# Peptides against a protein of PDB entry 6FBK: the designs that were tried, part 74

Target 1, 90 residues: chain A of PDB entry 6FBK
Amino acid sequence: EDTGVRVELAEEDHGRKSTIALRLWVEDPKKLKGKPKDNGAIEFTFDLEKETPDEVAQEMIESGFFHESDVKIVAKSIRDRVALIQWRRE

## One batch from the design tools (peptide; made by RFdiffusion4, then SolubleMPNN)

Design b2_p26_3_s2 (from b2_p26_3, 10 letters changed)
Fold by OpenDDE base, seed 2:
Structure b2_p26_3_s2 (fold): chain B 90 residues (1-90), chain A 26 residues (1-26)
Amino acid sequence: as target 1 above (90 residues)
Amino acid sequence: MVERVQIDETTYEVITDKRTFRVTRL
């Protein structure tokens, strides 16, 4: 599914740490119900063992990056990238 | 708690109790 939100590695993943650096940005704002406050790329860490995409997405909502109605689409974008990274590590 | 810090003209940070989000304006 095309969420309109892109998530990529912000740094090369050597598969040694449980923490990765991600970069997230809106590629197609029409896919979102709300309108993001700012047009920018958001870089952040993600702990593959301790955190969930839903929790991090909710944190981004609470931080004011996205509208609450878009929490699931943001979470899905993170989840899809995280899954891909984990598959590559195996 | 959320703290917002301007770094430069295109970059700012949003600091939570869990992590720091670094935003670069496009």
Scores: peptide ipSAE 0.800, ipTM 0.957, DockQ to the pose 0.920
Fold by OpenDDE base, seed 5:
Structure b2_p26_3_s2 (fold): chain B 90 residues (1-90), chain A 26 residues (1-26)
Amino acid sequence: as target 1 above (90 residues)
Amino acid sequence: MVERVQIDETTYEVITDKRTFRVTRL
Protein backbone atom coordinates (compact mmCIF):
# COMPACT_ATOMS: atom_id res chain seq x y z
CA GLU B 1 0.00 0.00 0.00
CA ASP B 2 1.18 3.52 -0.86
CA THR B 3 1.53 5.38 2.42
CA GLY B 4 2.23 8.74 0.79
CA VAL B 5 5.43 8.89 2.85
CA ARG B 6 8.77 8.28 1.14
CA VAL B 7 11.80 6.79 2.87
CA GLU B 8 15.17 6.43 1.16
CA LEU B 9 18.78 5.85 2.10
CA ALA B 10 20.52 9.13 2.89
CA GLU B 11 23.90 7.42 2.46
CA GLU B 12 25.10 4.51 0.38
CA ASP B 13 24.73 1.23 2.26
CA HIS B 14 27.79 -1.02 2.06
CA GLY B 15 26.27 -3.56 4.42
CA ARG B 16 29.05 -3.12 6.97
CA LYS B 17 27.27 -1.43 9.86
CA SER B 18 24.09 -2.22 11.75
CA THR B 19 23.17 1.47 11.52
CA ILE B 20 21.92 3.18 8.36
CA ALA B 21 21.11 6.78 7.44
CA LEU B 22 17.56 7.41 6.21
CA ARG B 23 15.69 10.33 4.66
CA LEU B 24 11.92 10.63 5.08
CA TRP B 25 9.45 13.08 3.53
CA VAL B 26 5.76 13.40 2.69
CA GLU B 27 5.05 12.81 -0.98
CA ASP B 28 1.24 12.74 -0.78
CA PRO B 29 -0.17 14.64 2.22
CA LYS B 30 -3.70 13.49 1.34
CA LYS B 31 -2.76 10.04 2.63
CA LEU B 32 -2.20 11.46 6.11
CA LYS B 33 -4.98 12.14 8.59
CA GLY B 34 -3.16 15.08 10.13
CA LYS B 35 -1.05 17.83 8.63
CA PRO B 36 2.68 17.81 9.37
CA LYS B 37 4.08 20.99 10.93
CA ASP B 38 6.61 21.37 8.16
CA ASN B 39 7.18 20.25 4.60
CA GLY B 40 10.72 18.95 4.72
CA ALA B 41 12.99 15.99 4.36
CA ILE B 42 13.96 14.42 7.68
CA GLU B 43 17.34 12.70 7.96
CA PHE B 44 18.07 10.30 10.81
CA THR B 45 19.95 7.14 11.76
CA PHE B 46 18.33 3.75 12.25
CA ASP B 47 19.84 0.74 14.01
CA LEU B 48 18.79 -2.40 12.14
CA GLU B 49 19.56 -4.63 15.12
CA LYS B 50 18.28 -2.62 18.07
CA GLU B 51 15.42 -0.41 16.86
CA THR B 52 11.96 -0.89 15.35
CA PRO B 53 10.03 1.26 12.86
CA ASP B 54 7.22 1.65 15.39
CA GLU B 55 9.56 3.02 18.04
CA VAL B 56 11.13 5.53 15.66
CA ALA B 57 7.73 6.59 14.31
CA GLN B 58 6.52 7.17 17.86
CA GLU B 59 9.65 9.22 18.52
CA MET B 60 8.82 11.36 15.48
CA ILE B 61 5.27 11.95 16.74
CA GLU B 62 6.54 12.88 20.19
CA SER B 63 9.02 15.24 18.52
CA GLY B 64 6.13 16.98 16.77
CA PHE B 65 6.74 15.95 13.16
CA PHE B 66 3.42 14.19 12.65
CA HIS B 67 0.01 13.89 14.27
CA GLU B 68 -0.50 10.96 16.62
CA SER B 69 -3.18 9.57 14.30
CA ASP B 70 -0.51 8.99 11.65
CA VAL B 71 1.96 6.96 13.72
CA LYS B 72 1.07 3.69 11.98
CA ILE B 73 1.38 5.06 8.45
CA VAL B 74 4.77 6.58 9.31
CA ALA B 75 5.91 3.33 10.92
CA LYS B 76 4.82 1.38 7.84
CA SER B 77 6.79 3.65 5.51
CA ILE B 78 9.94 3.10 7.57
CA ARG B 79 9.28 -0.64 7.92
CA ASP B 80 8.84 -1.12 4.18
CA ARG B 81 12.12 0.61 3.40
CA VAL B 82 14.02 -1.16 6.17
CA ALA B 83 12.74 -4.53 4.98
CA LEU B 84 13.89 -3.74 1.45
CA ILE B 85 17.34 -2.74 2.69
CA GLN B 86 17.65 -5.91 4.76
CA TRP B 87 16.60 -8.05 1.79
CA ARG B 88 19.26 -6.38 -0.35
CA ARG B 89 21.89 -7.20 2.26
CA GLU B 90 21.13 -10.94 1.96
CA MET A 1 13.43 15.58 26.22
CA VAL A 2 13.40 17.36 22.87
CA GLU A 3 15.62 20.23 21.78
CA ARG A 4 15.08 22.24 18.60
CA VAL A 5 17.94 24.10 16.94
CA GLN A 6 17.58 26.34 13.89
CA ILE A 7 20.61 25.99 11.62
CA ASP A 8 19.66 28.34 8.76
CA GLU A 9 16.61 29.42 6.73
CA THR A 10 15.93 25.94 5.37
CA THR A 11 17.52 23.66 7.95
CA TYR A 12 16.86 22.83 11.59
CA GLU A 13 17.55 19.96 13.95
CA VAL A 14 15.40 18.16 16.47
CA ILE A 15 17.48 16.47 19.13
CA THR A 16 16.07 13.68 21.28
CA ASP A 17 17.73 11.47 23.87
CA LYS A 18 18.04 8.80 21.17
CA ARG A 19 19.06 10.64 18.00
CA THR A 20 19.17 13.84 16.00
CA PHE A 21 16.66 14.56 13.24
CA ARG A 22 17.97 16.97 10.61
CA VAL A 23 15.19 18.68 8.66
CA THR A 24 15.67 20.39 5.31
CA ARG A 25 12.61 22.32 4.12
CA LEU A 26 11.44 21.49 0.60
Scores: peptide ipSAE 0.801, ipTM 0.957, DockQ to the pose 0.918
Fold by OpenDDE base, seed 4:
Structure b2_p26_3_s2 (fold): chain B 90 residues (1-90), chain A 26 residues (1-26)
Amino acid sequence: as target 1 above (90 residues)
Amino acid sequence: MVERVQIDETTYEVITDKRTFRVTRL
């Protein structure tokens, strides 16, 4: 499913630590219900063992990056990328 | 608690109690 939100590794993953660096940006804004406050690429850390995509997405909403109606689509975009990274580590 | 810091013309940071989001304007 194409969420319109892209999430990629911000740095190379050597699979050595539980923390990764991600980069997130809106590729197709018409797939969002709300208007994003900024058109920028957002870089942030994510702990594969301690954090969840839903919690990080909610944090981004509270920080003002996205409308609250888009929390699920943001969470899904993070979840899908994280799952892919975890599968590659196996 | 959220803190916003301008780094340069194209970059700013949003700092929460959990992490820092670095934004680069496209």
Scores: peptide ipSAE 0.801, ipTM 0.957, DockQ to the pose 0.938
Fold by OpenDDE base, seed 1:
Structure b2_p26_3_s2 (fold): chain B 90 residues (1-90), chain A 26 residues (1-26)
Amino acid sequence: as target 1 above (90 residues)
Amino acid sequence: MVERVQIDETTYEVITDKRTFRVTRL
């Protein structure tokens, strides 16, 4: 499923630590129910062992990046990328 | 608590209790 939200590694992943750096941005705004406040790339850390995509997505909503109605699509975008990263580490 | 800090004309940060989000305008 194409969420319209892209998530990529912001730094090369050597598989040595549980914390990774991610970059998130809107590629297709028509997929979102709300309109983001700004058009930018968001860089942030993510702990593969301690954090979940749903909670980080909720944090982004509360920070004002996205409308509350889009929490699930943002969470899915993060989840899908995190899964890919974890699969590559094996 | 959320803090917003402008870094330069294209970059700003949003600082939460858990992490810092660095935003670069496209």
Scores: peptide ipSAE 0.800, ipTM 0.956, DockQ to the pose 0.920

Design b2_p26_3_s3 (from b2_p26_3, 9 letters changed)
Fold by OpenDDE base, seed 1:
Structure b2_p26_3_s3 (fold): chain B 90 residues (1-90), chain A 26 residues (1-26)
Amino acid sequence: as target 1 above (90 residues)
Amino acid sequence: MVTRVELDERTYLVITDRRTFRVTRL
């Protein structure tokens, strides 16, 4: 499913640590219910062992990056990318 | 608490209690 939100690795993943660097940006704003205040690429760390996509998405909402109505779509975007990364690590 | 720090014309930081977000304006 095309969420309109793209998530990629910000740094090469060697599969050595539980923390990864991600980059997130809006590719298709029409897929979002709200309109982000700023149009930018967001880089951040994600702990594969301690954090969840839903919690990080909620943090982004509370930080003002996205409208609260889009928490699920943001979480899904992160989840889908994290799953791919974990599958490649196996 | 959320802190915002402007670095330059295109880049700023959003600092939360959990992490730091680095934003590059497109």
Scores: peptide ipSAE 0.810, ipTM 0.961, DockQ to the pose 0.923
Fold by OpenDDE base, seed 2:
Parts: sequence; C-alpha cells; structure tokens
Structure b2_p26_3_s3 (fold): chain B 90 residues (1-90), chain A 26 residues (1-26)
Amino acid sequence: as target 1 above (90 residues)
Amino acid sequence: MVTRVELDERTYLVITDRRTFRVTRL
C-alpha cells in the first residue's frame, strides 16, 4: 500500500546499534486526510529495541507534524521501513 | 512539553521529552 509518506535511512546502517537515523517526508499529500503544517523532511532517531512505530507516530502528531487522523498511516510508513531494515540486519 | 528552535531559513528543531526532530523545509 502506498501511504504517500516516505521513510528512509538518514545514515548508513552498519547493524551495530539498536538506534537508527530515519528521514520522513510526504511524497503524496493526497494520501493524507489532513494537511501537514509544513512541507519538510523530518529526521529523527528510532530505537529498534525500545520504541514502536505507533508511539513515534503519536509523538509526531502531538508535536504538530500531522493531523490526528493520519496517525496510522504515518505509523505504517515507519513500520514498513523499520521492518525492511530489521530484515536486512538478519 | 515541546520546544521549537529555528536554526536557519530552512531548518528547525522540534524537541520533545523523547527525542529531537530535525526538520528541513523543502
């Protein structure tokens, strides 16, 4: 499913740390129910062992990046990328 | 609590209790 939200590694992952750097941005705003306040790329760390995509997505909503109605689509975008990264580490 | 800090014309930080988000305006 194309969420319209892209998530990529902000830095190369050498598989040594539980924390990774991610970059997230809206590629297709039509896929979102709300309109993001700003059009920018968001860089942040994600702890593969301690954090969940849902928690981080909720944090982004609370921070004002996205509308509350888009929490699940944002979470899915993060989840899908994190899964790929974890699979590559195996 | 959320803190916002402008770094320059294109970049700013959003600081939460859990992490710092670095935003680059496109």
Scores: peptide ipSAE 0.811, ipTM 0.961, DockQ to the pose 0.925
Fold by OpenDDE base, seed 5:
Structure b2_p26_3_s3 (fold): chain B 90 residues (1-90), chain A 26 residues (1-26)
Amino acid sequence: as target 1 above (90 residues)
Amino acid sequence: MVTRVELDERTYLVITDRRTFRVTRL
């Protein structure tokens, strides 16, 4: 499913540590219920072992990046990318 | 707690107790 939110690796993943660097941005704002406060690419770390996409998405909502109604679509975007990264590490 | 720091015209930080978000305006 196309969430309209893009998530990519911000740095090369050598598969050595549980922490990865991600970059997230809105590609299709029509897919979101709310309007993001800013149109930017957001870089952040993600711990594959200790954190969940839902936790990070909620943190982004509370930080003011997205509307509360879009927490699940943001979480899904992160989850889908994280899954691909984990599968690639196998 | 959330702290926002403007770095330049296109870049700013959003700092939480969990991590730092680096934002580049498109």
Scores: peptide ipSAE 0.811, ipTM 0.961, DockQ to the pose 0.921
Fold by OpenDDE base, seed 3:
Structure b2_p26_3_s3 (fold): chain B 90 residues (1-90), chain A 26 residues (1-26)
Amino acid sequence: as target 1 above (90 residues)
Amino acid sequence: MVTRVELDERTYLVITDRRTFRVTRL
């Protein structure tokens, strides 16, 4: 399913650290229920061992990046990318 | 708490208790 939200590695992953750098941006705003007040690419760290996509997504909502109604879409986008990264490390 | 810091016209930081988000306006 196309969430309209794109998540990519912001830095090359050598598989050495539990933390990775991600970049997230809205590719198709029509997929979102709310309208992000600012259209930007968001870079942040993610701890593969300690954090969950849902927690980070909720943090983004609370920070004002997205509307509360889009938390699931954001979480899924992060989850899908994180899963791919984890699979590549194996 | 959330703190916002402008770095330049295209870039700003959003700082939370948990992490820092670096935003580049598109």
Scores: peptide ipSAE 0.811, ipTM 0.961, DockQ to the pose 0.941

Design b2_p26_4_s2
Fold by OpenDDE base, seed 4:
Structure b2_p26_4_s2 (fold): chain B 90 residues (1-90), chain A 26 residues (1-26)
Amino acid sequence: as target 1 above (90 residues)
Amino acid sequence: DEEEEEEKEEKELEEEELEEKFAGKR
């Protein structure tokens, strides 16, 4: 399902670290809330052992990147990418 | 209210940590 939120690796994953560098951006700028006025990508580290997509998505909402109503689509986009990365590590 | 000030300080710290975490905005 197209969420309008894209998540990709910001750095090559060698499968050695529990952390990965991710890049997240929205295809539709109307999904962005007020503070992030630039339509740029958000780059962040995700800890595969300690963090969850839902928690990180909530943190992005609290930071003012997205509306609360979009937390689930953001979380899903992160989750889907993380799942693909984990699958490739097997 | 001391509890309200403590909650405010905690919120400010959380906001700073989140700003640092997502500072890689391009």
Scores: peptide ipSAE 0.377, ipTM 0.751, DockQ to the pose 0.021
Fold by OpenDDE base, seed 5:
Structure b2_p26_4_s2 (fold): chain B 90 residues (1-90), chain A 26 residues (1-26)
Amino acid sequence: as target 1 above (90 residues)
Amino acid sequence: DEEEEEEKEEKELEEEELEEKFAGKR
């Protein structure tokens, strides 16, 4: 499923830390609300042990990056990427 | 209202922490 939101590693993952650096951006400019401008990406750390994709997506909405209606697609995009990263660490 | 001022301060702190957490780049 194409969510229109991309999430990738912002740095090389050596599988040694509980945290990973992620980069998130939207393919559809209609999903942008405020802070990401001109094909900008959001960079952040994600704690694989302490954080959830849904919590981080909610924080992004509260920060004004996306509309409330897009929280679930943002969360799904983070979740799917995190799952791939965790699978690769095994 | 003291409770309303505490809620505003908490919200401002949360907004600052979230702004630090997320970096927008081009």
Scores: peptide ipSAE 0.378, ipTM 0.752, DockQ to the pose 0.021
Fold by OpenDDE base, seed 1:
Structure b2_p26_4_s2 (fold): chain B 90 residues (1-90), chain A 26 residues (1-26)
Amino acid sequence: as target 1 above (90 residues)
Amino acid sequence: DEEEEEEKEEKELEEEELEEKFAGKR
């Protein structure tokens, strides 16, 4: 499903750490509230053992990056990418 | 109001932590 939100690795994943560096950006600028300074890209570390996509998405909403109505699409985009990363580690 | 100041400080701290989290940490 095209969420209009992209999530990719911000660094090479060697599968050695429980954390990964991610980059998230919105393809539709209408979804941005204007806090992302550099083309709407947000870079962050995601802990595969401690964090969930929903929690991180909620934190992004709280930070003012997106509208509350977009929390689920943000979470889904993170989840989908994280799932692919984990699948590649196995 | 001590409780309001504590709540304000907690919210400010949380906001700073979130700002730092999404500031491009790797």
Scores: peptide ipSAE 0.375, ipTM 0.749, DockQ to the pose 0.021
Fold by OpenDDE base, seed 3:
Structure b2_p26_4_s2 (fold): chain B 90 residues (1-90), chain A 26 residues (1-26)
Amino acid sequence: as target 1 above (90 residues)
Amino acid sequence: DEEEEEEKEEKELEEEELEEKFAGKR
């Protein structure tokens, strides 16, 4: 499913750290809330051992990047990318 | 109320931490 949210590595993953640098942006500008600018990307570190996609997505909602109704698609996009990164590390 | 001021300070700290956590690039 196309969530309209894209998540990619912000830097090369060498598989050495429990943390990864991610970049998130929306493909559908209708999902943007007041703080993100048009074509703006959110860059953040994700801790593979401590954080969950749902928690980070909720923090993005609280920060005003997205509407509460979009928390699940944001979380799914993060989860799917994290799963791919973890799979590549194996 | 003292509890209301403590809750306000906690929210301000959380907002600052979240602002530092997420870098918005234009």
Scores: peptide ipSAE 0.373, ipTM 0.749, DockQ to the pose 0.021

Design b2_p26_4_s4
Fold by OpenDDE base, seed 4:
Structure b2_p26_4_s4 (fold): chain B 90 residues (1-90), chain A 26 residues (1-26)
Amino acid sequence: as target 1 above (90 residues)
Amino acid sequence: EKEEEELKRKKEEEEEELEEKFRGAR
């Protein structure tokens, strides 16, 4: 489902590492807070074995990228992309 | 006072680590 948040691979995934490079940006400007003002993308690595979408989303809130009310939306967007990447690795 | 100072330092360190983790437009 459309969350208004997009998450994509920031680099090609060869399925060899437990970490992936992700890029996240907001389609709905109302969800932007603090740092990202002009639909700026957030780039980060995600550890498929050690991290969870909820933890990373919470870290983004703490960093001032999003409102607390959007943490679950951000987490869902990360989770959905990670699920697709995991599926593709099969 | 010491506990407050340690808490502030830990928060600053965590904020710095998060700034390094997330490369974003400011």
Scores: peptide ipSAE 0.442, ipTM 0.799, DockQ to the pose 0.021
Fold by OpenDDE base, seed 5:
Structure b2_p26_4_s4 (fold): chain B 90 residues (1-90), chain A 26 residues (1-26)
Amino acid sequence: as target 1 above (90 residues)
Amino acid sequence: EKEEEELKRKKEEEEEELEEKFRGAR
């Protein structure tokens, strides 16, 4: 399902670390609250063992990147990408 | 008043930590 939110690896994953570097951006500019300026992308490290997509999405909302109503969309996009990354590590 | 100041400080600290965590804020 297309959420309008894109998440990808910000660096090559060698499968050795419990953390991954991610890049997230929104295709629909209406979803942004004006925090991203350059390319509209947010870069961050995600800990596969300690963090959850819902928690990280909530932190992004609290940071003012997105509207509260979009938290589940953001979380789903992170979750789906993380799941794919974990699948490739197996 | 002290409780409000502590709450304000915690929010400012959390905001700073989140700014460091998420690159792209301008």
Scores: peptide ipSAE 0.445, ipTM 0.801, DockQ to the pose 0.021
Fold by OpenDDE base, seed 1:
Structure b2_p26_4_s4 (fold): chain B 90 residues (1-90), chain A 26 residues (1-26)
Amino acid sequence: as target 1 above (90 residues)
Amino acid sequence: EKEEEELKRKKEEEEEELEEKFRGAR
């Protein structure tokens, strides 16, 4: 599914840490509640053991990056990327 | 009154933590 939200590694993943650095940006400006700095990207660490995409997406809503209606879209984008990263670690 | 002030303080603290967590905040 093309969510219009992109998530990538912000650093090289060596598979040694339980945390990863991610970069998220929105291709559709209609989904942005605010204008983020850093070229429209949000950078954050994700704990593969302690966090879930839904929880992190909700935190982004609370931070004012997105509307509540887009939480599941954001969460899905994070989930899909994290799943790929986990698969590559196996 | 104290409860409202504590709630406000906790909300501000959470907001600061989220600002540290997510770079690129406005």
Scores: peptide ipSAE 0.443, ipTM 0.799, DockQ to the pose 0.020
Fold by OpenDDE base, seed 2:
Structure b2_p26_4_s4 (fold): chain B 90 residues (1-90), chain A 26 residues (1-26)
Amino acid sequence: as target 1 above (90 residues)
Amino acid sequence: EKEEEELKRKKEEEEEELEEKFRGAR
C-alpha cells in the first residue's frame, strides 16, 4: 500500500541501540497541516522497546503535523519501516 | 477556571515536549 508517507533511517543503524533515528516526510502535501517545515520532513528518535508506531503517530497529530484522519497512515508507515529495520537487524 | 488554567498549562507542556521530540515542528 502506498501511503504517501515515507519513513527512513536518519542515521546508520548498527543494531546496537534500542533507539533509532528516523526521518518521516509526506509525498502528498494534502496530508500536511502546515506546521512541519523542511518540506514536511520530521526527524525523531524512536525507541524500539518503549514506543509504538500508533503512539508516535498520535503524538505527531497532536503536534499538528497531520490531520487526525491520517494517524493510521502515519503509524503504518512508521511500523513498516521499523519492521524492515528489525528484519535487517536479525 | 483553575481547572481550565491547569489543563492549558498541561497542554502547553506537552506541546513543548513534542516540539523537542519532533525536529521540524512549527
Scores: peptide ipSAE 0.445, ipTM 0.802, DockQ to the pose 0.021; fails the geometry check

Design b2_p26_5_s2 (from b2_p26_5, 12 letters changed)
Fold by OpenDDE base, seed 3:
Structure b2_p26_5_s2 (fold): chain B 90 residues (1-90), chain A 26 residues (1-26)
Amino acid sequence: as target 1 above (90 residues)
Amino acid sequence: WEVGELVKEVVTKSGKVFRVHELIRV
């Protein structure tokens, strides 16, 4: 589903590490309830074993990147991408 | 004018780093 938030690999995934590099940005701001602080891409590492999409999304909210009302949509975007990456590793 | 890229890092309370890339007009 189109969340308006895009999440992609920031680097090639060879399936050897438990961590991956991701890039997240708003593609359609109309899908969000709040207006994001910045209109730039956010790059970050994601630990497949230790982190969860909800926790990372919450950290983004606390950092002021998104409105608190959009935490679930951000988390979903991350989760969907992570799930796809994990599927490819199988 | 030119287009530049501003990169800044935001560190969370847990120490996680978010690298923000923004296009700026110069």
Scores: peptide ipSAE 0.688, ipTM 0.919, DockQ to the pose 0.472
Fold by OpenDDE base, seed 4:
Structure b2_p26_5_s2 (fold): chain B 90 residues (1-90), chain A 26 residues (1-26)
Amino acid sequence: as target 1 above (90 residues)
Amino acid sequence: WEVGELVKEVVTKSGKVFRVHELIRV
């Protein structure tokens, strides 16, 4: 499923750290119920062992980046990318 | 005018840091 939210590695992943750097931005705003305040990219680290996509997405909502109704869409976008990265590491 | 980029950091209550990039008109 295309969420309209794109998540990519912000730096090369050497597969050595439990943390990765991600960049997230809206590619298709029509997929979201709310309108993001900022139209730029959000960069952040993600701990593969300690953090979850749902928790990080919730923090983005609380920070005002997305509407509360879009938390699951944002979480899915992060989850899908993280899953691909984890698969590539194996 | 030109297009510039504004970068700011947002720190959550849990200490999570989000680095935000925004395009601006200069």
Scores: peptide ipSAE 0.687, ipTM 0.918, DockQ to the pose 0.447
Fold by OpenDDE base, seed 5:
Structure b2_p26_5_s2 (fold): chain B 90 residues (1-90), chain A 26 residues (1-26)
Amino acid sequence: as target 1 above (90 residues)
Amino acid sequence: WEVGELVKEVVTKSGKVFRVHELIRV
């Protein structure tokens, strides 16, 4: 489903590391309930073994990037991308 | 004008780093 939040690989994934580099940004702000802190793309690492989309999304909320009401939207965006990446690794 | 990149780093309490990339006009 289109969350309005786009998540892409920040680096090419060779399937060798348990961590991946991701870039996240708002593509359609109408899908969000709150106004993002800024309009920039957020780059971060995601540990496929230790982290969860919900935890990372929560960290973004606590950092002030998004409103607390949008945590599930952000988490879903990350989850969907991670799922695709893991699927592609097979 | 030229396009520049502004990078800001935010470090969480857990130590996670979020790097914010913004394009700016210079």
Scores: peptide ipSAE 0.687, ipTM 0.919, DockQ to the pose 0.507
Fold by OpenDDE base, seed 1:
Structure b2_p26_5_s2 (fold): chain B 90 residues (1-90), chain A 26 residues (1-26)
Amino acid sequence: as target 1 above (90 residues)
Amino acid sequence: WEVGELVKEVVTKSGKVFRVHELIRV
């Protein structure tokens, strides 16, 4: 599904670490219910063993990057990318 | 003017770091 939110690897993944670097940004703001804090990209690490897309998305909301009504959209975007990365590792 | 990149770090209550990349006019 096209969430309007893009998530990509911020660095090359060699499949050796349990953590990956991700970059997230809004590609289509009309897909969101609220307005994002900024048009910039957010870079962060994601621990494949300890973190979940929902938890990270919630932290982004609490930090004011997105409106609380868009938490599920953000979480889905992260989840879909993480799933793809994990699939490539197998 | 020229385009520059501003990078700011936001630290959450749990200690997670979000690095925000923003294009700015300089």
Scores: peptide ipSAE 0.687, ipTM 0.918, DockQ to the pose 0.470

Design b2_p26_5_s3 (from b2_p26_5, 12 letters changed)
Fold by OpenDDE base, seed 4:
Structure b2_p26_5_s3 (fold): chain B 90 residues (1-90), chain A 26 residues (1-26)
Amino acid sequence: as target 1 above (90 residues)
Amino acid sequence: WEVGELVEERVSRRGKVFRVYELIRH
């Protein structure tokens, strides 16, 4: 399903660090609040040992990036990418 | 789509940094 949100690595993953850089692409302007008004990407670090997709997604809502109704979509996007990264590390 | 210029930086309540970029389509 095309949710208008997509998460990918913002750096190469050598499988050595517990912290990775992620990029969240927002192609649906209805989902992104503030700047930019159209398409944008949000870059952030994610600690594979200490952080959870749900908590980081909620943090983004609190920071004004998304509507509260989209928190589950954002969290799932992060979760799916993180799971894939961890799978590739096995 | 490609990552364009940095347009904003936000810091969360606990200090997490979010960098926002515009996207450019060629």
Scores: peptide ipSAE 0.779, ipTM 0.949, DockQ to the pose 0.797
Fold by OpenDDE base, seed 1:
Structure b2_p26_5_s3 (fold): chain B 90 residues (1-90), chain A 26 residues (1-26)
Amino acid sequence: as target 1 above (90 residues)
Amino acid sequence: WEVGELVEERVSRRGKVFRVYELIRH
């Protein structure tokens, strides 16, 4: 599934912290509002215990990064990566 | 593609920081 968004770890995960650093690569520059005008990456922390992909995605929308119509795509990309990270920790 | 320079930083109403980087193709 090519959504134009890809999420990866921005740091090595040792499986000890509840907070991880994520990097969201925007491969479709038309989806990203503001700078940069071309491809960009958004880095942010994610608390595995307190935050949800949906709420963080919504924050990104509210912060003007994406269109409202893309909130589910963003949330899914975060969710998929988070799930993978959790599975790797087990 | 590699992460380039920090070009923008936004803070959500909750205080969450989002750092935006340009991507550089080598």
Scores: peptide ipSAE 0.777, ipTM 0.949, DockQ to the pose 0.791
Fold by OpenDDE base, seed 3:
Structure b2_p26_5_s3 (fold): chain B 90 residues (1-90), chain A 26 residues (1-26)
Amino acid sequence: as target 1 above (90 residues)
Amino acid sequence: WEVGELVEERVSRRGKVFRVYELIRH
């Protein structure tokens, strides 16, 4: 199903570093607060050893990007992509 | 959809940087 949120790699992953660049696509304009007014993408780094999807998602909510009710959807989208990346590294 | 221009940059409480881009549709 379409949750209106999708996470992709923002850079090529060679599987050598614990830090990766991610891009969170927001295709549902109702979910993204502030700019842009329509569809947008949020880019950020993610440390595979030090950070968790839940913590980063909560951090985004606290920063005003999303409604509190969407924290689990955001966290899941990050988690699913991170899991896929880690699987490909094995 | 393609990534367009950078429209905003936010820094979290602990200093994490989030860059926001507009999306362009073809």
Scores: peptide ipSAE 0.779, ipTM 0.949, DockQ to the pose 0.802
Fold by OpenDDE base, seed 2:
Structure b2_p26_5_s3 (fold): chain B 90 residues (1-90), chain A 26 residues (1-26)
Amino acid sequence: as target 1 above (90 residues)
Amino acid sequence: WEVGELVEERVSRRGKVFRVYELIRH
């Protein structure tokens, strides 16, 4: 499924910290509100113990990055990457 | 695509920092 959004690690994960740096790539410029005009990436930290993908996605919407209609797509992209990271740590 | 320059930084209501980068295609 091509959602135009994907999440990757913005740093190497050694499995030591509960907080990781993520990069959300927006490959569909119509999904990203504001700058940049073309493709962009949003970098942010994610606390594996304290934060949830849904809450962070909603926070991005409140911050004006995405439309409300894309919250679940954004949340899923974060969730999927976080799950992979957690599974690799096991 | 590669990460380009920082074009914006936003801080959420609870203080979470979001950094926005432009993407460059070569």
Scores: peptide ipSAE 0.780, ipTM 0.950, DockQ to the pose 0.794

